# Peptides against a protein of PDB entry 4N78: the designs that were tried, part 60

Target 1, 186 residues: chain A of PDB entry 4N78
Amino acid sequence: HFQVICRLLGYQGIAVVMEELLKVVKSLLQGTILQYVKTLMEVMPKICRLPRHEYGSPGILEFFHHQLKDIVEYAELKTVCFQNLREVGNAILFCLLIEQSLSLEEVCDLLHAAPFQNILPRVHVKEGERLDAKMKRLESKYAPLHLVPLIERLGTPQQIAIAREGDLLTKERLCCGLSMFEVILT
Target 2, 155 residues: chain B of PDB entry 4N78
Amino acid sequence: MAELQMLLEEEIPGGRRALFDSYTNLERVADYCENNYIQSADKQRALEETKAYTTQSLASVAYLINTLANNVLQMLDIQASQLRRMESSINHISQTVDIHKEKVARREIGILTTNKNTSRTHKIIAPANLERPVRYIRKPIDYTILDDIGHGVKW

## One batch from the design tools (peptide; made by RFdiffusion4, then SolubleMPNN)

Design b1_p12_5_s3 (from b1_p12_5, 6 letters changed)
Fold by OpenDDE base, seed 1:
Structure b1_p12_5_s3 (fold): chain B 186 residues (1-186), chain C 155 residues (1-155), chain A 12 residues (1-12)
Amino acid sequence: as target 1 above (186 residues)
Amino acid sequence: as target 2 above (155 residues)
Amino acid sequence: SRFLEQLKQLAA
């Protein structure tokens, strides 16, 4: 699903969605969640010391239940605060999954374009073969597919310009060095 | 452009008109040949003359049709070439627009990105001193050590 | 064209 979303939205659509999600998350964090956290901090016992181990697990639990009674009984915590946190969590996960999916699409594009851009994978060398010779053969094999040089030779100036720009756009991908998710976390 | 215009406005209409006129002329020639045959004392001569006119008439019509057909074909070829050029131009514009849109999109999404901290995987320099696997003796966590720090509720 | 003219002349 996320792959389809990435394909459908493209960079522009993804950017828009991400921006809106960031706004929503920011709104939730700085608004409702912050307010609840502040309230919780106010209601939180100023001194919550660990009970003695001697009371055993039931006693310790009862102690904390007593100390946190007001918090636990705060109905809005469960209904609103946790829901908002879930929404934030979902948004974060969504962003992560979108980025991952986008990265996969970009990698696929790069791989598909590679033969046309003189980007050749390192080939497996069998015993007795020289890597350089094999790579040279491979290069020679794919040389006719090099798009930009081909267009430079046969194309119009306009076509050459378009080809160069297209080549650049194809090579420059977010997955090569950029992260959206890191921005979201900041 | 000038050639196409000439074909459309002059040569093809002119050819069509010529063909139409030839029809009328052929009818006259036919009438003449018929009358000439009837009135002539030398029927053989009249027949030969009619054959000559018939051959000539057919040749002329064939020429007119061929000329007209060639002009029409030429017109179509020119138009086809123009359409191809137009298509090429549109394609170039389209590609340019697409590239531009892509650049804009990339800028927009780029604002939402930061450089991947390529954590240089610092070669975990294996500490030179292979710490002897200290046999993890599960010492039971003596939670009593924390008893002095916490003011437990004295029930 | 000359032929057509000749035919026209003959038909006239």
Scores: peptide ipSAE 0.017, ipTM 0.696, DockQ to the pose 0.007; fails the geometry check
Fold by OpenDDE base, seed 2:
Structure b1_p12_5_s3 (fold): chain B 186 residues (1-186), chain C 155 residues (1-155), chain A 12 residues (1-12)
Amino acid sequence: as target 1 above (186 residues)
Amino acid sequence: as target 2 above (155 residues)
Amino acid sequence: SRFLEQLKQLAA
């Protein structure tokens, strides 16, 4: 699903969605969640002593349940605060998954473009074969596919300019050194 | 453009008219040859004359058809070339617009990005020595160590 | 072209 979303939205669509999600998250955090956290801090028992271990796990649980009874019974905490936290969590997860999916798409694009951009994979060398000879053969095999040099030789000045720009745009991908998710977490 | 216009407005219509006129003329020639053959005392001479007119007529029609066909082909070639140029121009504009849109999109998403903290992940140089898989020996957690920490019942 | 020239000569 996220892969399809990434393909459908593209960079522009993803940017718009991310910006809106950030606004929503900011609004939730600075508004409702902050207010509830402040209230919870005020209502929290000032002194919560560790119960004696002699009460066993059930007794300790009951003790804490009793101490936190007012907080647990606060209906708005469950219905509003937790819901808002879920929304924030979902937004964060969405951003993460979108970035991961986008990275996969970008990697695929880079791999597909590689033969046309003189980007050759490191070939596995079998025992007895010279790496240099194999690489030279590979270079020779893909040399006719190098798009920019081909267009520079056969194309019009306008076509050459477009080809160079296209080549640059193909090489410059977010996955090469940029992260959206880190910005979202900051 | 001038050549195409000349072909469309003058040469091709003119060729079509010439073929039509040729049809009328051929009918007249046929009538003449028939009458000449019937009325002539020398049938052999009349036949030879008919053969000559037939050959001339066929050659004339063939020439007219060939000329017209060549003009039509030339017209089509010029039009095809014009369409190709137009297509090339449209493609160029389309590509330029697409590149521009992509640049704008990248600027927008770029605002939402930061440099990946390449934590110098020390290239875990796989130690050349395949460390023998240290058999994970699950040591049971001795919880008795915590018995002295807190209000636990000292037995 | 030779054929066309021959036809022109015949039509002429």
Scores: peptide ipSAE 0.019, ipTM 0.704, DockQ to the pose 0.011
Fold by OpenDDE base, seed 3:
Structure b1_p12_5_s3 (fold): chain B 186 residues (1-186), chain C 155 residues (1-155), chain A 12 residues (1-12)
Amino acid sequence: as target 1 above (186 residues)
Amino acid sequence: as target 2 above (155 residues)
Amino acid sequence: SRFLEQLKQLAA
């Protein structure tokens, strides 16, 4: 689903969606969540000591449950505050999954374009073969597919310009070194 | 352009007219040959004359058709060339626009990006000294302070 | 072209 969304929206659509999500998240965090958190901080027990490990996990849980009983039982906390937190969480997950999906699409594009851009993978060298000789053979094999040089030789100046621009756009992708998710977390 | 215009306005219409005229002439020739054969005392001679006229007429029509066909083909070639040029121009514009749109889109999304850094994992550090359990004093919490906060859904 | 010339000669 996220792959399809990425394909449909493209860079422009993704940018718009991400911006709007950031606005929503900001609104939730600075609005309702902040207010609830402030209130909760005020009513939180000032002294909450860690119970002894001897009580075991159930005992420790009961201890904290008792300490926070009044807070946990507050209905609005469960229905409003936790819901808003879920929304924020969903937004974060959405951004993460969009970025991952976009990265996959970009990698695929790069891989598909590689033969046309003189980007050849390193080949496995069997015993007794020279890497250089094998690479030269590959280069020779794919030389006719080099798009920009081909167009430079056969094309009009306008076509050459377009080919160069297209080549650059193909090579420069977000997955090469940029992250949207890190910006969202900040 | 001048050549195409000449083909469209003069050569092709002229050739078509010539073919129509040829049709009427052929009918006259046929009538003549038939009458000549019937009236002639020398049937062999009349037949040979008819053959000669038939051959000539066929050659003439063939020439007219060939000329017209060539002119039509030439016209189509010129038009095809014009269409190819137009297509090339449109494609160029389209590609230029697409590249521009892509650049704009990339700038916009780029604003939302930063360099990939290895995120430092925050380690939760357990406190070194386990504090003795302090007796919890329960104080009632007044939640009315939250009544004005949120979407106000009263259940 | 030769054929066309021949046809032209015959039509002429």
Scores: peptide ipSAE 0.021, ipTM 0.697, DockQ to the pose 0.011
Fold by OpenDDE base, seed 4:
Formats: sequence, C-alpha cells, structure tokens
Structure b1_p12_5_s3 (fold): chain B 186 residues (1-186), chain C 155 residues (1-155), chain A 12 residues (1-12)
Amino acid sequence: as target 1 above (186 residues)
Amino acid sequence: as target 2 above (155 residues)
Amino acid sequence: SRFLEQLKQLAA
C-alpha cells in the first residue's frame, strides 16, 4: 500500500503530505499534548520514591497505582491525551513507512538505471573466476547502453542537455544520503 | 513547405485531372478503333492501328499513374518528416517540463530531509569466512504486524 | 529512369 502511495503521489505529493503531517503533529504537540503534560507535571506527586524491593512486584505496582490514582482516573487523559499521542505515533509511523517505501522505489530505479549510467553492480566472483575478467565483460556488455555518451554523440544539443539533466536526476536520489524521518523526529 | 503546398494544391490534383481526362480520351480512341475496324476493308491494317493506339494509350496512362504515385509518395514523405520533427519538438518540450517539475518536487521534498547519520557502524569486519551471502529472502514485510499498531487505517 | 523515359516517348 505504501509503495502504491509513493508511486501515486511522487516526490511532490509526498512532500505535501509530509508537510501537512508535520503541521498536524506540531499542532498536537504544542497544543493539547503540551497542555496535558504541563497539567500532569503539576499534579504529579512531588515525592515518589521507589518502594523497597521487599514489597515485590505487586506491591510496587499497587504503590504506583495509588500514587497515580488521580492521574489514571483523569478521564481526559485517556480520551484526549492518549488519543493525540496515538495520532502522533501514527503520523510518525506513516512517515517512516513512506520513507522506507520511497527508498525502496528509489533503489529500484537506481538499479534499473545503473546499466545506462555506467554503474556496474558489485559482482560476486564465484570460485575460480577472475574479478577483472567479469568486470571487463560487464563493462563491454553495457558500454553501448551508456545513455549520456550515446546522446552526446548522436543527439541534438537539446537532447544532450535533457539527457544530462535526466542522468543527474536519476543519480541524485534521497536514499543516497537523505532522511525525512530524522526531520520528523526533530 | 512550398514543395508540399505545390504537391497538394497543384501536382496531385493536376495529375488526378489528367487521369480523368485520359479516361475520356481513351473512350474516344476505343470508339474510333472500333469504327475504323468495322469500316476498313483492310482488317489487318485496322487491327495493327488499334494495337498501336492501345499501346500508346496504355503507356500514357502508365506514365500518368507513375507520376501521380511518385508525387503522392513524395508528399507523404514530406509530411512524415514534418510530423517527426513536430514529435521531436513536442517530446523535447515535454521532457523539459517534466525535468523542471521533478526538480521542483525534489526541492520541496528536500526541505523535509536531513543527512542520514551514517552511524559509524563499527567496521563490520567481514568475517574471514565469507559466509555465503545469506540469500536475503525478502521476507515480505508483513504489514499486518502494523495493523495492531495505531487506531488509524484498518487495511 | 529509363523506363520512365520510354513511357514518355510512348506517350508522346
């Protein structure tokens, strides 16, 4: 599904969606969540010491339940604050999955374009084969497919310009060194 | 353009008219030959004359057809060339626009990106034993695992 | 071309 979304939206569509999601997340964080967090901090017990280990896990849990009873019983915390946190979480997950899907698509595009751009795959040499021989064979095999040199030789100036620009755009992909998810986390 | 116009407006219509005129003339020649054969005391001579007229008429028609056909072919070649040029121009424009759109889109999404922190992953010391590349069996990302995460989209 | 010339001669 995310792959389909990525294909459908493209870079521009993804950018728009991500920007809007960031706005929503920002609004949720700076608005409702911040207010609830501030309120929770105010009502939080000032002294909450870790109970002694002697009370066991049930006793410790009961202790914290008692200390946090007022917070847990706060209905708006469950209905509003936790919901908003879920929305933020969903947005983060969405962004992550979109980025992952986009990266996969970009990698596929790069792989498909590689023969045309003089990018040779790292060839695993089977036992007994010389790496150099395989590389030379691959170079020879794909040499006629090098698009930019071919167009530079046979094409019009306009075609050459387009081919160069296209080549550059094909090579420069987000997956090569950029992350959207990190921006979302900041 | 001038050549194409001449072919379309003058040469081809002229050739068609010439063929039409030749048809009417052929009918007259046929009538003449028939009457001449009937009225002539020397049937052999009349037949030879008819053969001569027939040959001449056929040659004339063949010439007219050939000329017209060549003109039509020339017209089509010129038109095909023009269409190819137009197609090329349109393609260039389209590609230019697409590249521009892509650049804009990439700038927009680029604003939302930062450099990947290449965590200095410890030099995965390639174990000396090149473990057989575990066929990365792309386990289909079971996205159903995420179905339980978040209240949003039940797929 | 020769054929065309012959046709022209015959048509004349």
Scores: peptide ipSAE 0.019, ipTM 0.698, DockQ to the pose 0.012

Design b1_p12_5_s4 (from b1_p12_5, 5 letters changed)
Fold by OpenDDE base, seed 1:
Structure b1_p12_5_s4 (fold): chain B 186 residues (1-186), chain C 155 residues (1-155), chain A 12 residues (1-12)
Amino acid sequence: as target 1 above (186 residues)
Amino acid sequence: as target 2 above (155 residues)
Amino acid sequence: SKFLQQLLELAK
């Protein structure tokens, strides 16, 4: 599903969605959640020490229940605050999954373009074979597929320009060095 | 353009008219030959004359048809070439627009990105400056990052 | 004309 979304939205759409989600998250955090946190801090016992273990589990539970009575009785905490937290969490997860999906798509694009851009995979070297010789053979095999050089030789100036720009755009991918999720977490 | 215009406005219509006129003339020639054969005391001579006219007429028509056909073909070739040029132009424009849109999109998404943490610790290091660049800056790409990802991708 | 056609046929 996320892959489909990524394909549908593209970079532009993803950017817009991510930006809006960030706004929503920010709004939730700075608004409702912050307010609830402040309220909780106000009702939180200033001193909450661990009771003695001799009281046993029931006694300890009762102690904390008593200390946190006001918090537990705050009905809106469960309904509104936790819901907002879930929304924030979902938004974060959404962003993560979108980025991951986008990265996969980008990798696929890179892999598809690789033969046309003189990007060769590492080849398995069998015993007795030299890596260099094998790579050279591969290079020779794919040399006719190098798009930019081909167009530079056969194409018009406009085509050459477009090919170069396209090549650059094809090579440049977010997955190679950039992270959106890290920005979200900051 | 001048050649195409000449073909469309002068040569092809002219050729069509000539062919039509030729039809009328051929009918006259036929009538003449028939009458000449009937009236002539020397039938052999009349026949030879008719053969000559027939040959001439056929040659004339063949020439007219060939000329007209060639002109039409030439016209079509020119038009086809023009269409191809237009198509190429449109394609170039389209590609240019697409590239532009892509660049814009990448700039927009780029502002939402930061450098991946390359540290082995996989710890998110908060940037010293909370301010993110407003503009997407192109950085050299390390393709080695794909070495670990490319394995197992099912197409 | 029919006459010319006939002549052409004879000439073949």
Scores: peptide ipSAE 0.017, ipTM 0.656, DockQ to the pose 0.008
Fold by OpenDDE base, seed 2:
Structure b1_p12_5_s4 (fold): chain B 186 residues (1-186), chain C 155 residues (1-155), chain A 12 residues (1-12)
Amino acid sequence: as target 1 above (186 residues)
Amino acid sequence: as target 2 above (155 residues)
Amino acid sequence: SKFLQQLLELAK
């Protein structure tokens, strides 16, 4: 699902969705959640001493239940605050999954473009074969596929410009050094 | 452009008209040859004359058809070339727009990104010495050490 | 003109 969303939205669509999600999260955190946290801090027992171990597990549980009775009975905490926290959590997860999916798509694009951009994978060298010879063969095999040099040789000035720009855009992907999720967490 | 216009407006219509006129003329020639053969005392001469007119007529029609066909082909070639140029222009514009849109999109999403803290993953230099996997000997946790900590019911 | 000439030659 997230892969499909990434394909449908593209960079622009993802950016818009992420910006809106950030606004929502910010609003939830600075508004409703903050207010509930402040309220909870006010009703939190100032002094909560550890009960004596002699009371056993049931007694200790009852003690804490009694001390936190006001918090546990706060109905709005369960209905509103927890819901808002779920929304924030879902938003964070959504952002994470979108970024992961986008990264996968970008990697796939890079891999597909690699033969056309003179980006050669490291070839597994079998025992007895020279790495250099294999690499040269590989280079020779893919040399005719190098798009920019081909267009520079055969294309119009306009085509050359477009090819160079396209090549640059293909190489410059977010997955190469940029993270969206880190921005969301900050 | 001038050549295409000339072909469309003058040469091709003119060729079509000429071919139509040729049809009318051929009918007249046929009538003449028939009458000449019937009325002539020298049938052999009349036949030779008919053959000459037939050959001339066929040559004329062939020429007209060939000229017209060549003009039509030339017209089509010019039109095909114009369409190819138009297609190239449209493609260029489309690609330019796509690149621009992509750049804008990348700027927008770029605002939402930060540099990956490449934690210098210390190249785990595989120690050259394959340290023998130290057999993780799970030492059993002796919980008896905790027996003296807390008021447990001494049975 | 060349085509017509060729046709005339063939009729010959």
Scores: peptide ipSAE 0.018, ipTM 0.679, DockQ to the pose 0.010
Fold by OpenDDE base, seed 4:
Formats: C-alpha cells, sequence, structure tokens
Structure b1_p12_5_s4 (fold): chain B 186 residues (1-186), chain C 155 residues (1-155), chain A 12 residues (1-12)
C-alpha cells in the first residue's frame, strides 16, 4: 500500500502529505499533549525512588503502579492523551513507512538507470575469474547504453541539455543521503 | 509548406481529374475501335489500329497512375516529416516541463529532509557493581492491565 | 519506371 501511495503521490504529493502530517503532529504535541503533560507533572509524586532490586520485577512494577495509581486511573489520560499519542505514533509510523517505501522505489530507479549512466554493479568474482576482466567485459557490454554520451554525440543541443538534466535528476535521490524521518523526529 | 500545398490542392486533384478524363476518353476510343472494326473491309488493319490505340491508352493510363502515385507518396513523406518534427517538439516541451516539475517537487520534499545521521548507539554502560542475586519471589503479575495501552496499528 | 518507359516507347 505504501509503495502504491508513493507512486501515486510522487515527490510533490509526499511532500504535501508530510507537511500536513507535521502540522497535525505539532498541533497535537503543542496542544493537548503538552497540557496533559503539564498536568501530569504537577500531580507526579515528588519523591519516587527506585525500589530495591530485592523486590524483583513484579514488586517494582507494583510499586510504580501504586505510586502512579492516580495518574493511571485518570480517565482523560486514557481516552484523550493516549489517543493523541497514538495518533502521533501513527503519524510517525506513516512517515517512516512512506520514507522506506520511497527509498525502495528510488533504489529501484537507480538500479534500472545504472546501465545507462555508466554505473556498474558490484561484481561478485567467482573462483577463477579475474575482477579486471569481468569489469572490462561489463564496461564493454554497457558502453553503448551510456545515454548522455550518446545524446551528446547524436542529439541536438536541446536534447543534450535535457539528457544532462535528466541524468542529474536520476542520480540525485533522497535515499543517497537524506532522511525525512529524522526531520520528523526533531 | 508550399510544396505540400501544391500537392494537396493542385497536383493530386489534377491527377485524379486527369484519370477521370482518361476513363471517358478510353470509352470513346473503345467505341471507335469497335465501330471501325465492324465497318472496315480490312479487318486486319482495323485490328492493328485497335492494338495501337490500346497500347497508347495503356501507356497513358500507366503514366497518369504513376505520376499520381508518386505525388501521393511525396505528400505522405512530407506529412510524415512534419509530424515527426512536431512530435519531437512536443516531446521536448513535455520533457522540459516534466524536468521542471520534478525539480520543484524535489525542492519541496528536500526541505523536509536532513542528512542521515548514524544513530549514536547509546553505549549501555553496564553497571559496574554486579548486584548480588537476591532471591526474588515472583508474584503473578496481571498483564491484562497493559492490554488496553498497546493496541498497535491494526494492519 | 523501366516498364513505364517501355510502354511510353511503344505508344509512340
Amino acid sequence: as target 1 above (186 residues)
Amino acid sequence: as target 2 above (155 residues)
Amino acid sequence: SKFLQQLLELAK
């Protein structure tokens, strides 16, 4: 589904969706969640020491449950605050999955374009094969497919310009070094 | 353009008219040859004359057809060339627009991106003091309390 | 073309 969404929206559509999601997340964080967090901080036990390890995990959990009983039993926390946190979480997950899907599409595009851009795959050398010979063979095989040099030789100035720009756009992908998800986390 | 116009407006219609006129003339020639053969005392001479007229008529028609066909082919070639030029122009414009749109889109999404930072794995500092194993009596923890908190995204 | 030329020659 996310792959289809990525294909349908493209870079522009994804950007718009991400921007809107960021606005929603910001609104949730700065609004309702912040208010609840402030309230929770006010009602938080002033002294909450770590129980002795002797109580074990269940005892420690029970201790914290007791200390936070009033907070846990706060109905609005469960219904509103946790819901908003879920929405934020879902938004974050959505962004992550979109980015991952987009990255996959970009990688596929790069792989498909590679033969036309003089980008050779990492060749696994089988036993008995020389790396240099294999690389030369690959270079020779794909040399006729080099698009930009071909168009530079045979094309009009306009075609050459388009080919160069297209080549650049094909090479420059987000997956090469950029992350949207990190921006969302900030 | 002038050549194409001449072909479309003058040469091809003219050739078609010539063929039509030729048809009418051939009918007259046929009638003449038939009557001449019937009325002639020398049937052999009449036959030879008919053969001559037939050959001439066939040659004329063949010439007209050839000329017309060549003109049509020339017209089609010119049109094909024009279409190819138009196609090239349209493709160029389309590609230019697409590249521009892509650049704009990439700028927009680029604003939402940052360089991939390798997540500094927080070194879990192992606590230096090995806590002495205290015999923990496990009371059964009712985990049902957590069932309402963790409803993950139903995929 | 050659055929047409021949026909034209015969028609003369």
Scores: peptide ipSAE 0.018, ipTM 0.676, DockQ to the pose 0.010
Fold by OpenDDE base, seed 3:
Structure b1_p12_5_s4 (fold): chain B 186 residues (1-186), chain C 155 residues (1-155), chain A 12 residues (1-12)
Amino acid sequence: as target 1 above (186 residues)
Amino acid sequence: as target 2 above (155 residues)
Amino acid sequence: SKFLQQLLELAK
């Protein structure tokens, strides 16, 4: 599903969705969640001393239950606040999954473009074969597929310009050095 | 443009009219030959004259058809060339617009990105063959670093 | 035209 979303939205659509999600997350954090956190801070006992070990585990648990009774009984916390936190969590997960899916798509595009951009696969050298000979053979095999040199030789100046720009755009991808998720976490 | 217009407005219609007129004339020639043969005391001579007219008529029609055909072919070639030029122009514009849109999109998404913390240790191991003055070939980004990220089908 | 001449020759 996320792969399809990435394909449908493209870079532009993903950017818009991410921006809107960030706004929503910000609104949730600074609005409802912040208000509940403030309320919780007010209700929190100012002094919560560790109970004596003599009360045992059940007694200690009961002590903390009593100290946090007002928080536990706060019904709106369970319904509204936790729901908003879930929404924030879902938004974060969505962003992560979109980035991962986009990265996969970009890698696939790069792999598909590689033969046309003079990017040769790593050659596994079998025992007894010279790496240099294999590389030369591969270079000769794929040389006719090099798009930019081909167009430079046969194309119009306008076509050459477009080919160069297209080549650059194909090579420059987010997955090569950029992360969206890190920005979202900050 | 002027040549195409001349072909469309003058030469081809003119050739079609000429061919149509030739049809009418051929009918007249046929009638003449028939009447001449019937009325002539020398049937052999009349037959030879008919043969001559037939040959002339065939040659004339062949010429008219050939001329018209060549003009039509020329017209089609010119039109095909014009269409190709127009197609090329449209494609160029389309590609330019697409590239522009892509650049804009990338800028927009780019503002939502930060540089990946590349651990200091991943030295892009330049392939050892330093010696060939490799023309400033932008080192192809080694995308194999991404091979470990995702359920890639190990072929 | 050369074509017409050829046709005329063929008709001879």
Scores: peptide ipSAE 0.019, ipTM 0.662, DockQ to the pose 0.012

